# Ledger of designs, part 218: peptides against a protein of PDB entry 3V4O

Target 1, 234 residues: chain A of PDB entry 3V4O
Amino acid sequence: DQPLAKDKVALLIGNMNYREHPKLKAPLVDVYELTNLLRQLDFKVVSLLDLTEYEMRNAVDEFLLLLDKGVYGLLYYAGHGYENFGNSFMVPVDAPNPYRSENCLCVQNILKLMQEKETGLNVFLLDMCRKRNDYDDTIPILDALKVTANIVFGYATCQGAEAFEIQHSGLANGIFMKFLKDRLLEDKKITVLLDEVAEDMGKCHLTKGKQALEIRSSLSEKRALTDPIQGTEY

## One batch from the design tools (peptide; made by RFdiffusion4, then SolubleMPNN)

Design b2_p29_7_s2 (from b2_p29_7, 13 letters changed)
Fold by OpenDDE base, seed 3:
Structure b2_p29_7_s2 (fold): chain B 234 residues (1-234), chain A 29 residues (1-29)
Amino acid sequence: as target 1 above (234 residues)
Amino acid sequence: SLSLQSFSPLADLTEEEKAALELERLLKE
């Protein structure tokens, strides 16, 4: 029997126009493409660009309000970021130079809050660099996570590595989204789908040795983004 | 023209230029 979602909700954040850091271009196109794809999958999608710290925190809060028991939650982020001691930090556009953890949003903290909603599936797609921030030596104390076995992380890069965008005649696309968009609509377990994306990225000589997808998951059920919504929602 | 840019805030124009050249080479193969 196929698993069912109570509902499907996605928050997409693309930060490009940083005040104190290099500007990016790919998040604009990538957020747009992903929005269209997720809508085809019957996700309720909120897409936001160039968020300050205040706006990002508010967006996450509102996203969490849409989550409930059995709901599929997907968070996509494209922008600057870093990873310290296993914790991923998303950088708002108004972050100072240098930025620190108190200026950023911790993904693992968001996951903790999502678990409290008893969601059916938690998917994080993080298109950001995962290099250590040498200007922040703070080790955050995070609350213990529950054992829900419904978590999937798709990191655009390996730990300690960088994410890239390809620019062509003023247009830019993230490498991760370039391959993800070709398979996102497939009816497969989300971890299997991402594994195929990883293979595509690895076989392409354009990205070979430059960027590799990392999948980190604890998913005990055959959950797919194509899973139908319970009832007569759609 | 094509270019490759890192999402890292530490990326500079020099590295971007190098990456762009490499990408152009690969696209021609």
Scores: peptide ipSAE 0.054, ipTM 0.498, DockQ to the pose 0.271
Fold by OpenDDE base, seed 1:
Structure b2_p29_7_s2 (fold): chain B 234 residues (1-234), chain A 29 residues (1-29)
Amino acid sequence: as target 1 above (234 residues)
Amino acid sequence: SLSLQSFSPLADLTEEEKAALELERLLKE
């Protein structure tokens, strides 16, 4: 039987106008395009740009309130970030220089909270740098995750690397979004979909040796972003 | 270092502004 979603909710965050860090351009277009695509997939989408730490935390809280048992949750982030000890940190626009974990939002903490909601699917699409932040020596203490087998991470870049953007139709997309948007509406298991995106990215001569999509998942069911909402048909 | 870097010239500011306005419009609907 085709998996069903109780509901589908997405939080999209694009940070570009940083106060103490270099400004970005791609997040604007990427959030725009992803918003439109996810809405076509009947996601309830909350899209926000240039969030402070306070605003980001509030956005996550509000996002979590929309999650419940069987709900598909998708978090997309485009902006500055880093990865320490396997934990991904999203950097708010008002983060100091240098930023530390206390200034940022830990994705794995959000995942933990999503698991508590007994979501049907947890998808993280992280279009951010994954380099180590040498200015942050804090070792995050995370609660043990549940074994839910419904987690998918799509990292725009490999561990320790950076993400890049490319001009498309006069506007700059992140390279990840450039390829993701072409396949996002396909009725395929999300990991299969992302794998195809990875192959497409791999064929791009501009990113060879510079950026590669990394998929990390524990998904035991054939769940897709196209899965219908309970009581509805596509 | 930058988390996101451009391989090509940045988008025209006017186009970015247009995109921003369109995004705001769509998000408010």
Scores: peptide ipSAE 0.053, ipTM 0.424, DockQ to the pose 0.067
Fold by OpenDDE base, seed 4:
Structure b2_p29_7_s2 (fold): chain B 234 residues (1-234), chain A 29 residues (1-29)
Amino acid sequence: as target 1 above (234 residues)
Amino acid sequence: SLSLQSFSPLADLTEEEKAALELERLLKE
């Protein structure tokens, strides 16, 4: 009846203190809050802040080592980013100005590697801008993805748009995380959950016309973040 | 190489709570 996860593993990355780019504030609180929530969902959570390119690549490698057949994998990223030709790039804190794809981590490449692990579910929550990087015309040549029907992307903003944080008195919160955290613990199919988050976020007058959640998924099973881990039902 | 581990955020619970409350206030205005 209910799908089971062999294990549940999450990698959370929040980049704020960029060397050559505007500093952010919200990722600190957002990563912290998401960490606590995912732990309540029995995820094994690794949370890291302000990663260089080298550190980010190592973090992803270690994350992949924790994935295996039937494992639920969740990658959350909050920081600077861009999207070129449908590929999302996470920007390390030591990225040059301007940065190029060779300086960044391609999310779709990570997805490809996750598929090779035969994971039960692949969730990407990307709290980053999705504007095109005009300083990089590189077209990444990626192998075709397998038809696994277990992929969910939650983009904090729509294609070509920016993700925002609200800053006041030195404190900041991301709009995406504000609404995500209210529903994250609900026992619902992950795409349904995100759709409800999108509706909640759409009622925010502060970001109306500026930021909207986009869901891109290929999920043929009713998989939820609340799905129990095999062997731990009692 | 980097060994992965969880971190303790620089912001304490008080700061998080303050941020959350402030955000709630702003969203309701």
Scores: peptide ipSAE 0.029, ipTM 0.452, DockQ to the pose 0.016; fails the geometry check
Fold by OpenDDE base, seed 2:
Structure b2_p29_7_s2 (fold): chain B 234 residues (1-234), chain A 29 residues (1-29)
Amino acid sequence: as target 1 above (234 residues)
Amino acid sequence: SLSLQSFSPLADLTEEEKAALELERLLKE
């Protein structure tokens, strides 16, 4: 049977104008393009740029309020970040230099909270570096995740690597978004879709040996971003 | 190090400005 979403909600965050870190450019266009695409998929999209820690936490809280049983939740982040001990940290624009975990938002914590909402699908698209932050030696104490089998991580880059942007038509996209946008509307299981994006990205000579998409998932159902919303016909 | 690094500078700043304006419009909806 065709999987159905109770609703579809996405939070898109693009951080560019950092106070204590190098400024970025790609998140602007990436958030814009992804917003338009997700709206075509009937997602309720909240898109925000250049969020402070306080604003990011509030945005996540508001996002979580929109989630409920069976709701598809998608979190996209483009900006500075790091990964320590398997945990992804999104860096707010007002984060200090160096930043630590207490200054950042842990994606896995958000996932935990999404699981508590009994969401139908949890998708994280993280366009950030995944290098270890040596200035943060804190080991996060995270609650164990539930076995919901509805989790998909799309990492723009592999562990320990950086994410890049590429100029196109005078503008710059993150390399991840450059390829993701071409396939996002396809009616395919989200992991299959991302796998194809990974292959497309792999053909880019500019990123060979520099950036590769990593998919980490526990998805036992053929869930797609194109799945109809319950009670509606498409 | 940079979490997201540009391969090159933007060639058309005006297009970037246009994109920013459009995004702003969308975010206000």
Scores: peptide ipSAE 0.078, ipTM 0.427, DockQ to the pose 0.057; fails the geometry check

Design b2_p29_7_s3 (from b2_p29_7, 14 letters changed)
Fold by OpenDDE base, seed 2:
Structure b2_p29_7_s3 (fold): chain B 234 residues (1-234), chain A 29 residues (1-29)
Amino acid sequence: as target 1 above (234 residues)
Amino acid sequence: MEELQSYSPLPELTEEERKKLLEELEKKR
């Protein structure tokens, strides 16, 4: 028997037009394509682009309001980012140069809040760099996470490494989304799905030795993005 | 050949540069 979701909600954020940092291109296409895919999976999707710190925090707050017991929550982020001491920070478009943790949104803090909602599944797809920010050595004080065994992180790159987009004429995906989109609709446990994406990405000659998908999970049930919503027939 | 754009705008620092930077930042606090 496959698990059921009470509901499925996704927040997608793509930051491109940074004020004090290099502009990006791929998040536009990536958010668009992921939105379409997740909607096919019956997710309620909120997609936002180029969010300031204030707007990002508000978006997360609104996202959290849509979460409840048994709800599948998915957060996707594409943009600049960094990782310090195992904590992932999403960089708003109005972040200063250099930015610090107080200018950014900590993913693990969001996870904590999602856990408080007693969600059925928490998925984070983070298409951002994970290099250490040497401009901020502050260790964030985070509340301890609960043992919910329903957490999946799909990092576009490994710890300490960079994530990339392809720069050429026209529209192109980031490396992560390029491979993720091909498998996202598969009816597989989300960790298995991401593992296959990782293998596909590993064959990319452009990012060989530069970018590799990392999966970090504590998922004790066979949860899939394709899991049906309770009370619905398909 | 296609070019890659990193999602990291931060420059790479040497260990010495990092140390110096952190010391300077601490002094400003």
Scores: peptide ipSAE 0.283, ipTM 0.677, DockQ to the pose 0.710
Fold by OpenDDE base, seed 4:
Structure b2_p29_7_s3 (fold): chain B 234 residues (1-234), chain A 29 residues (1-29)
Amino acid sequence: as target 1 above (234 residues)
Amino acid sequence: MEELQSYSPLPELTEEERKKLLEELEKKR
């Protein structure tokens, strides 16, 4: 039995031109490439670059409005970030130095809101660092998550580690996207797909001991990004 | 297939930057 999506919606955010933090390069290319790939998978894609806190929150709010029962929701973020106590924080371009949780968007909070929409699948692809922010001593108060068994996290790096860009001349992907893009169109369960990406990344000498993909999932169904949209012709 | 509207203005790329980006994307196709 082929799983079906009621619809497919993706929000892609790439932050590069930070005001008070090092500028990045890869998110531009990564967002564009991922946009093209997801469109081939019939996702409705909103891709945004260099968002302030206000703009990011608005984008997330609008994204959530597009989610409903059975809809596949995908959030991709490339930019600065950190992780405190298992909570991932995306850093807007206008974040102060140092930034704290109140300046950032908590991914787990977004997940909670997505769960309320009764989505068919929630995918988070987070191309950001996961080091602890020692300047933020706040313990986030998060709402309890529901048991929806439709959640997939693809972390570009493991806990406490960093995610990197490929350092060479010209336009280049981040390391995560370098490998993700080669498999994204495969008709496989999303967790299986990401696992293969992890293996590919693991074979790269550039990332050995530096960056490793982490998959965190609670997915009880064979959901794939290639799943057809309900009502569409096979 | 529908592209959703941008919720915020995208940074304007120079024509050269846009061209480079497109060229790189084409090479990867």
Scores: peptide ipSAE 0.039, ipTM 0.357, DockQ to the pose 0.015
Fold by OpenDDE base, seed 3:
Structure b2_p29_7_s3 (fold): chain B 234 residues (1-234), chain A 29 residues (1-29)
Amino acid sequence: as target 1 above (234 residues)
Amino acid sequence: MEELQSYSPLPELTEEERKKLLEELEKKR
């Protein structure tokens, strides 16, 4: 049977104008284009740019309020970030230099909260670096995740590696979004779709040996971003 | 020729520098 979503909700965050860190450019374009694509997929999309720590936490809280049993939740982040001990941290624009985990938002904590909502699908698209933050040795104590088999991570880069944008005078996508946008509307299982994006990215001469997409999933059902919303016309 | 900008604001450290830094951070706890 065709899987159905109770609803589809996405939170997109693009951080560019950092106070104490190098400014970025691509997140503006990436958030804009992804917003348009997800709306075509009948997602309710909240798109935000240049969020402080306080604003990011509030945005996540509001996002969680829109989630419920069977709802598809998608979180996209483009900006500075790091990964320590398998935990991904999104960096707010007002983060100090150097920043620590207490200044950032942990993605795995958000996942835990999404699981409590009994969502139908949890998708994380993280266009950030996964390099170790040597200025933070804190080992976060996180609650154990449930076995929900509905989780998909699309990392713009490999563990311990960096994500990049192209330096250009004009508007341009980050490397991840450049390839993601071409396939996002395809009616395929989300993990299959991302795998194809990974292959496309692998052919890029600019990032060969520098950036590669990593898919981490526990998805026991054939769920796609194109899945119809329950109670709607097909 | 296209140039890449990293999403990491952190400087690259040698393995030895990293170990030393982590050791110093542990002492502050």
Scores: peptide ipSAE 0.310, ipTM 0.704, DockQ to the pose 0.670
Fold by OpenDDE base, seed 1:
Structure b2_p29_7_s3 (fold): chain B 234 residues (1-234), chain A 29 residues (1-29)
Amino acid sequence: as target 1 above (234 residues)
Amino acid sequence: MEELQSYSPLPELTEEERKKLLEELEKKR
């Protein structure tokens, strides 16, 4: 009855020191804290900061090489981003101003590639804005996704909305990670866990009406980040 | 006091600016 993962692999990217865009602060702390949490969950975690386009593409390629049948794959991104026509774009630190899709990494393309690996679970935690980039009118033609029923998106914000970090004295989390970190270790179906995070975030007066977590899922099984790795003690 | 910083570096465009931008993008096609 207990779902098992063949393995658990996570790629965490935090971009903050942009060359042509406003610098961020929270991704540093967010990636660090999430790394520690995921490692407690027996994820193999690759954490990278301030990646150029080339480095991001390479990181994704290497991440994909670690995925295989039944493997839990988790991609976390914190940084600048946008969403056009339902496609999420992560912005590298060396992206020009303005940036376009050709300068960015499309999350849905990564998902397609993950599906080809026949992963057991695909989790995307995207701590970025989802506003439309009016400087880019390109409509990506993506291959149709497979019906794998194992996809979970945790968007830090709603479609067309912005994600924020907290400007505080010293180091602070982004809004999304502030609430995510409190529940991430809970042994719950990932969608249930994220739903609770959404409720917690909804109680924050600072972001009320400005940022709300959106969950998009086709997950048909009770899979959790706490699921044991096959062949290990549980 | 806590303040929020947006993760969007893109400027907010007016409808008129958006139209002009789209026209320019079409010309580059």
Scores: peptide ipSAE 0.274, ipTM 0.661, DockQ to the pose 0.743

Design b2_p29_7_s4 (from b2_p29_7, 13 letters changed)
Fold by OpenDDE base, seed 1:
Structure b2_p29_7_s4 (fold): chain B 234 residues (1-234), chain A 29 residues (1-29)
Amino acid sequence: as target 1 above (234 residues)
Amino acid sequence: MLELQSFSPLPDLSEEEKKKLLEERLKKL
């Protein structure tokens, strides 16, 4: 039985021009390339760059309004980030130095809200560092997640590790996006697709021992980004 | 030429800085 999506919606955020932190280059190109690919997959894509905390929260709220039962939701983030106690935090461009959890957006909170929408698939592609932020001593109290068996995390790097961008000939791509873009259009279960991306990334000598893709999934169905939208013929 | 740049924005804390942070936390208790 072919899985169907009620709709497919993606929010892409690339933060690069930070006020109080080192500037990045890759998010610009990465968001652009991913936008084009996801549109080919019939996603409704909202792509935003250099968001303040306020703007990021608003963007997430608007994104959530587009989600409903059976909808495929994809959140992509490229920028500074950290991970404390298993929680991923996206850093807005106006975050102070040092930043704390109160200044950032917690991905797991977004996931909770997506689950409340009874989405068909929740995909998170996080191209950020996952190092511990020692400046933040807060332990977030999160609502319990439901067991929906429809969650996929693609982390650009391992827990506690860093993510990198490659600059070549004036252009920069994140390591993660460099390999993801080559396979994203393949008609495969999303976890299988990401596993292949992981293997491709593993062959990169530049990041060997420095960055490795981590897949975290509870997906129990053969769902793919290529799945047709309900009511459409393919 | 290929160049790598880390997405890590914050430097690691020194042991002394960690100690200060801990002390500050303890004072709030």
Scores: peptide ipSAE 0.225, ipTM 0.640, DockQ to the pose 0.776
Fold by OpenDDE base, seed 2:
Structure b2_p29_7_s4 (fold): chain B 234 residues (1-234), chain A 29 residues (1-29)
Amino acid sequence: as target 1 above (234 residues)
Amino acid sequence: MLELQSFSPLPDLSEEEKKKLLEERLKKL
């Protein structure tokens, strides 16, 4: 049976111009390229750059309002981030130095909220570092996630590792996006697609031993980003 | 907050790499 999406909604966030942290360059291009690709996949895409904490939270809230039963939800983030105790934190541009969990958005909390919407697929593409933030000693108590078997995480890097952007002649692209964009339109199960991206990335001599794609999934169905929207001719 | 606007496509990194096989700079995200 061909999996169907009730709808497809994506929120793309690229944070570059941090107030208290090093500025980035890649998120601009990465968000742009991903936006175009996801639109070709019939996603309704909201793409935002340089969001404050308040704006990020609002964007997520609005994103969640677009989710419903059977909807494919995709969250892409490019920017500074960290991972503490298995929880991923996206850093807003106005985050203090040092930032802590209360200043950031926890991806797993967003996932929980997405699960409450009974989405058909939850995809997180996180192009951020995953190093431990030693300045954050808070252990978040998260509610238990439901067993929905529709979750896919594409981490640009391994746990405890860093994600990088490549700069050529003043232009920058994230390593993750560099390889993801070549595969994203393929009609394959999303985990298979990401696995191929991981292999492509693994051939990059510049990031060998420095950055590797990690796929974490609980996806029991052959769901693809190319899956047609229910009731459409696609 | 800046909503993404439409721009002309930027050159593919692969093309840039082919044209300028000199130095690649990695920056931490």
Scores: peptide ipSAE 0.040, ipTM 0.343, DockQ to the pose 0.020
Fold by OpenDDE base, seed 3:
Structure b2_p29_7_s4 (fold): chain B 234 residues (1-234), chain A 29 residues (1-29)
Amino acid sequence: as target 1 above (234 residues)
Amino acid sequence: MLELQSFSPLPDLSEEEKKKLLEERLKKL
């Protein structure tokens, strides 16, 4: 049977104009490209740039309000980030230097909240570095996740590694989005789709040994971003 | 906070130009 989504909602965040950290360029173009693609897939898309901590938390809260049973939720983030003890942290533009977990948003905490909404699919696409933040030794104590088997993480880079963008005076995609955008519209299970993106990235000599996509998933059903929406369409 | 609405079209670069750009301009996030 063809899986159905009750609705499809995406929150895209691109942070580039940091106050206390190096500025980025790719998030602008990457968010734009992904927005257009997801809209073609009938996602309701909210795309935001350069969010402070307060604004990011509010954006996530509003995003969660749009989620419900059977809804496909997709969170995309491009910007500075780090990973401590298996937890991913997104860095707001007003984060201090150095930043700590209390200044950032924990992705796994967002996932926990999404599970409470009984979503049909939870997709996280994280285009950020995953190195440990040595200035933050806090071990976050998070609530245990439910066993929902509907979770997909697409990390732009390997654990403990760095993600890259192209920095120049013009417009260009980051490395992750460069390969992702070519396949995102394909009617395939999301994990299969991302696996193919990983292969494409791996075949490029420019990124060999520098950046590799990591897929972490617990997805027991053949769910795709192309899955049709059931019921009344808005 | 800035919400995305519209952008100019991306330039159409040749594959060779794209390759050169990638080789010369890779930066860490």
Scores: peptide ipSAE 0.026, ipTM 0.398, DockQ to the pose 0.021
Fold by OpenDDE base, seed 4:
Structure b2_p29_7_s4 (fold): chain B 234 residues (1-234), chain A 29 residues (1-29)
Amino acid sequence: as target 1 above (234 residues)
Amino acid sequence: MLELQSFSPLPDLSEEEKKKLLEERLKKL
C-alpha cells in the first residue's frame, strides 16, 4: 500500500547574520539547495533567512496554519542552536548574548502543535549544534506528546555535539546538507533515507569523530518524502 | 527578514582541498 499525503508543506529557516553571535554562511546555500529539492518533491516550500524572534514565531504560526489532517509537515532549520534536557532550541538572529529559552523557539513545542493538526508526517531536520547552554538553567515543562507514530528527527549532529560548515571562497555548505542533498529525492522511507545519509557522512574522514547524524523517530508507516499527494496523478 | 533568492552553488572541491579547508576553516554552527 502506497502512503498518500493530503498535502506537503515545508518551512525552511536559515539564520546566519546574527547580531550578537558569530555569523554563519552555510544556511544560505543549504536553504537554497533544500528548497529546490523539496519543490521537486511537490512540497509547498516557504524559505526564510535571518529571522528575528518575532519573525520566526510568526513564520511557524503561518506554517502551522497550512497543516491539516494527513498533511506532511517538514521543518528545516540551519543556524545556531542548543539542546537542554532533550529540548532543541532554535536561535533567532536578534537573540541576546547569552541567549536563553525565552529568546528561542523550542522545536518540541512546535511538534506538539503539529500533532494537534493531525498531520500525516512530521519531519524535523535540524542543522544546528546540540550542546548544552549553560546560561539557560530553565527546565521546560512540556505537555505529553500524543502517540502518533509519525515523527522523524534528523539531527545534523549527535547529542551534546556540534554541527559544522565548510567555508570556501565566501561560500559555505553545512556538512549535513552536503550529504542529505545527494539522497533526498530517493523513494525510500524517510528513516531509511536518513540512515543512508548517516552512513555517507560517517565515511567522510574529515568529520569523523566530529559530527555524526542522529536519527530519532517514531514512524510506524513506510512514509517517504516522495509520497504522492492525494488526488494527483503519479 | 529576507526571502531566498537564486545564487551560485558551492564550487566542487578536491579531496585534498576539502581536507585543507576542514583543517583551516571548520566553523561551528
Scores: peptide ipSAE 0.036, ipTM 0.351, DockQ to the pose 0.024; fails the geometry check

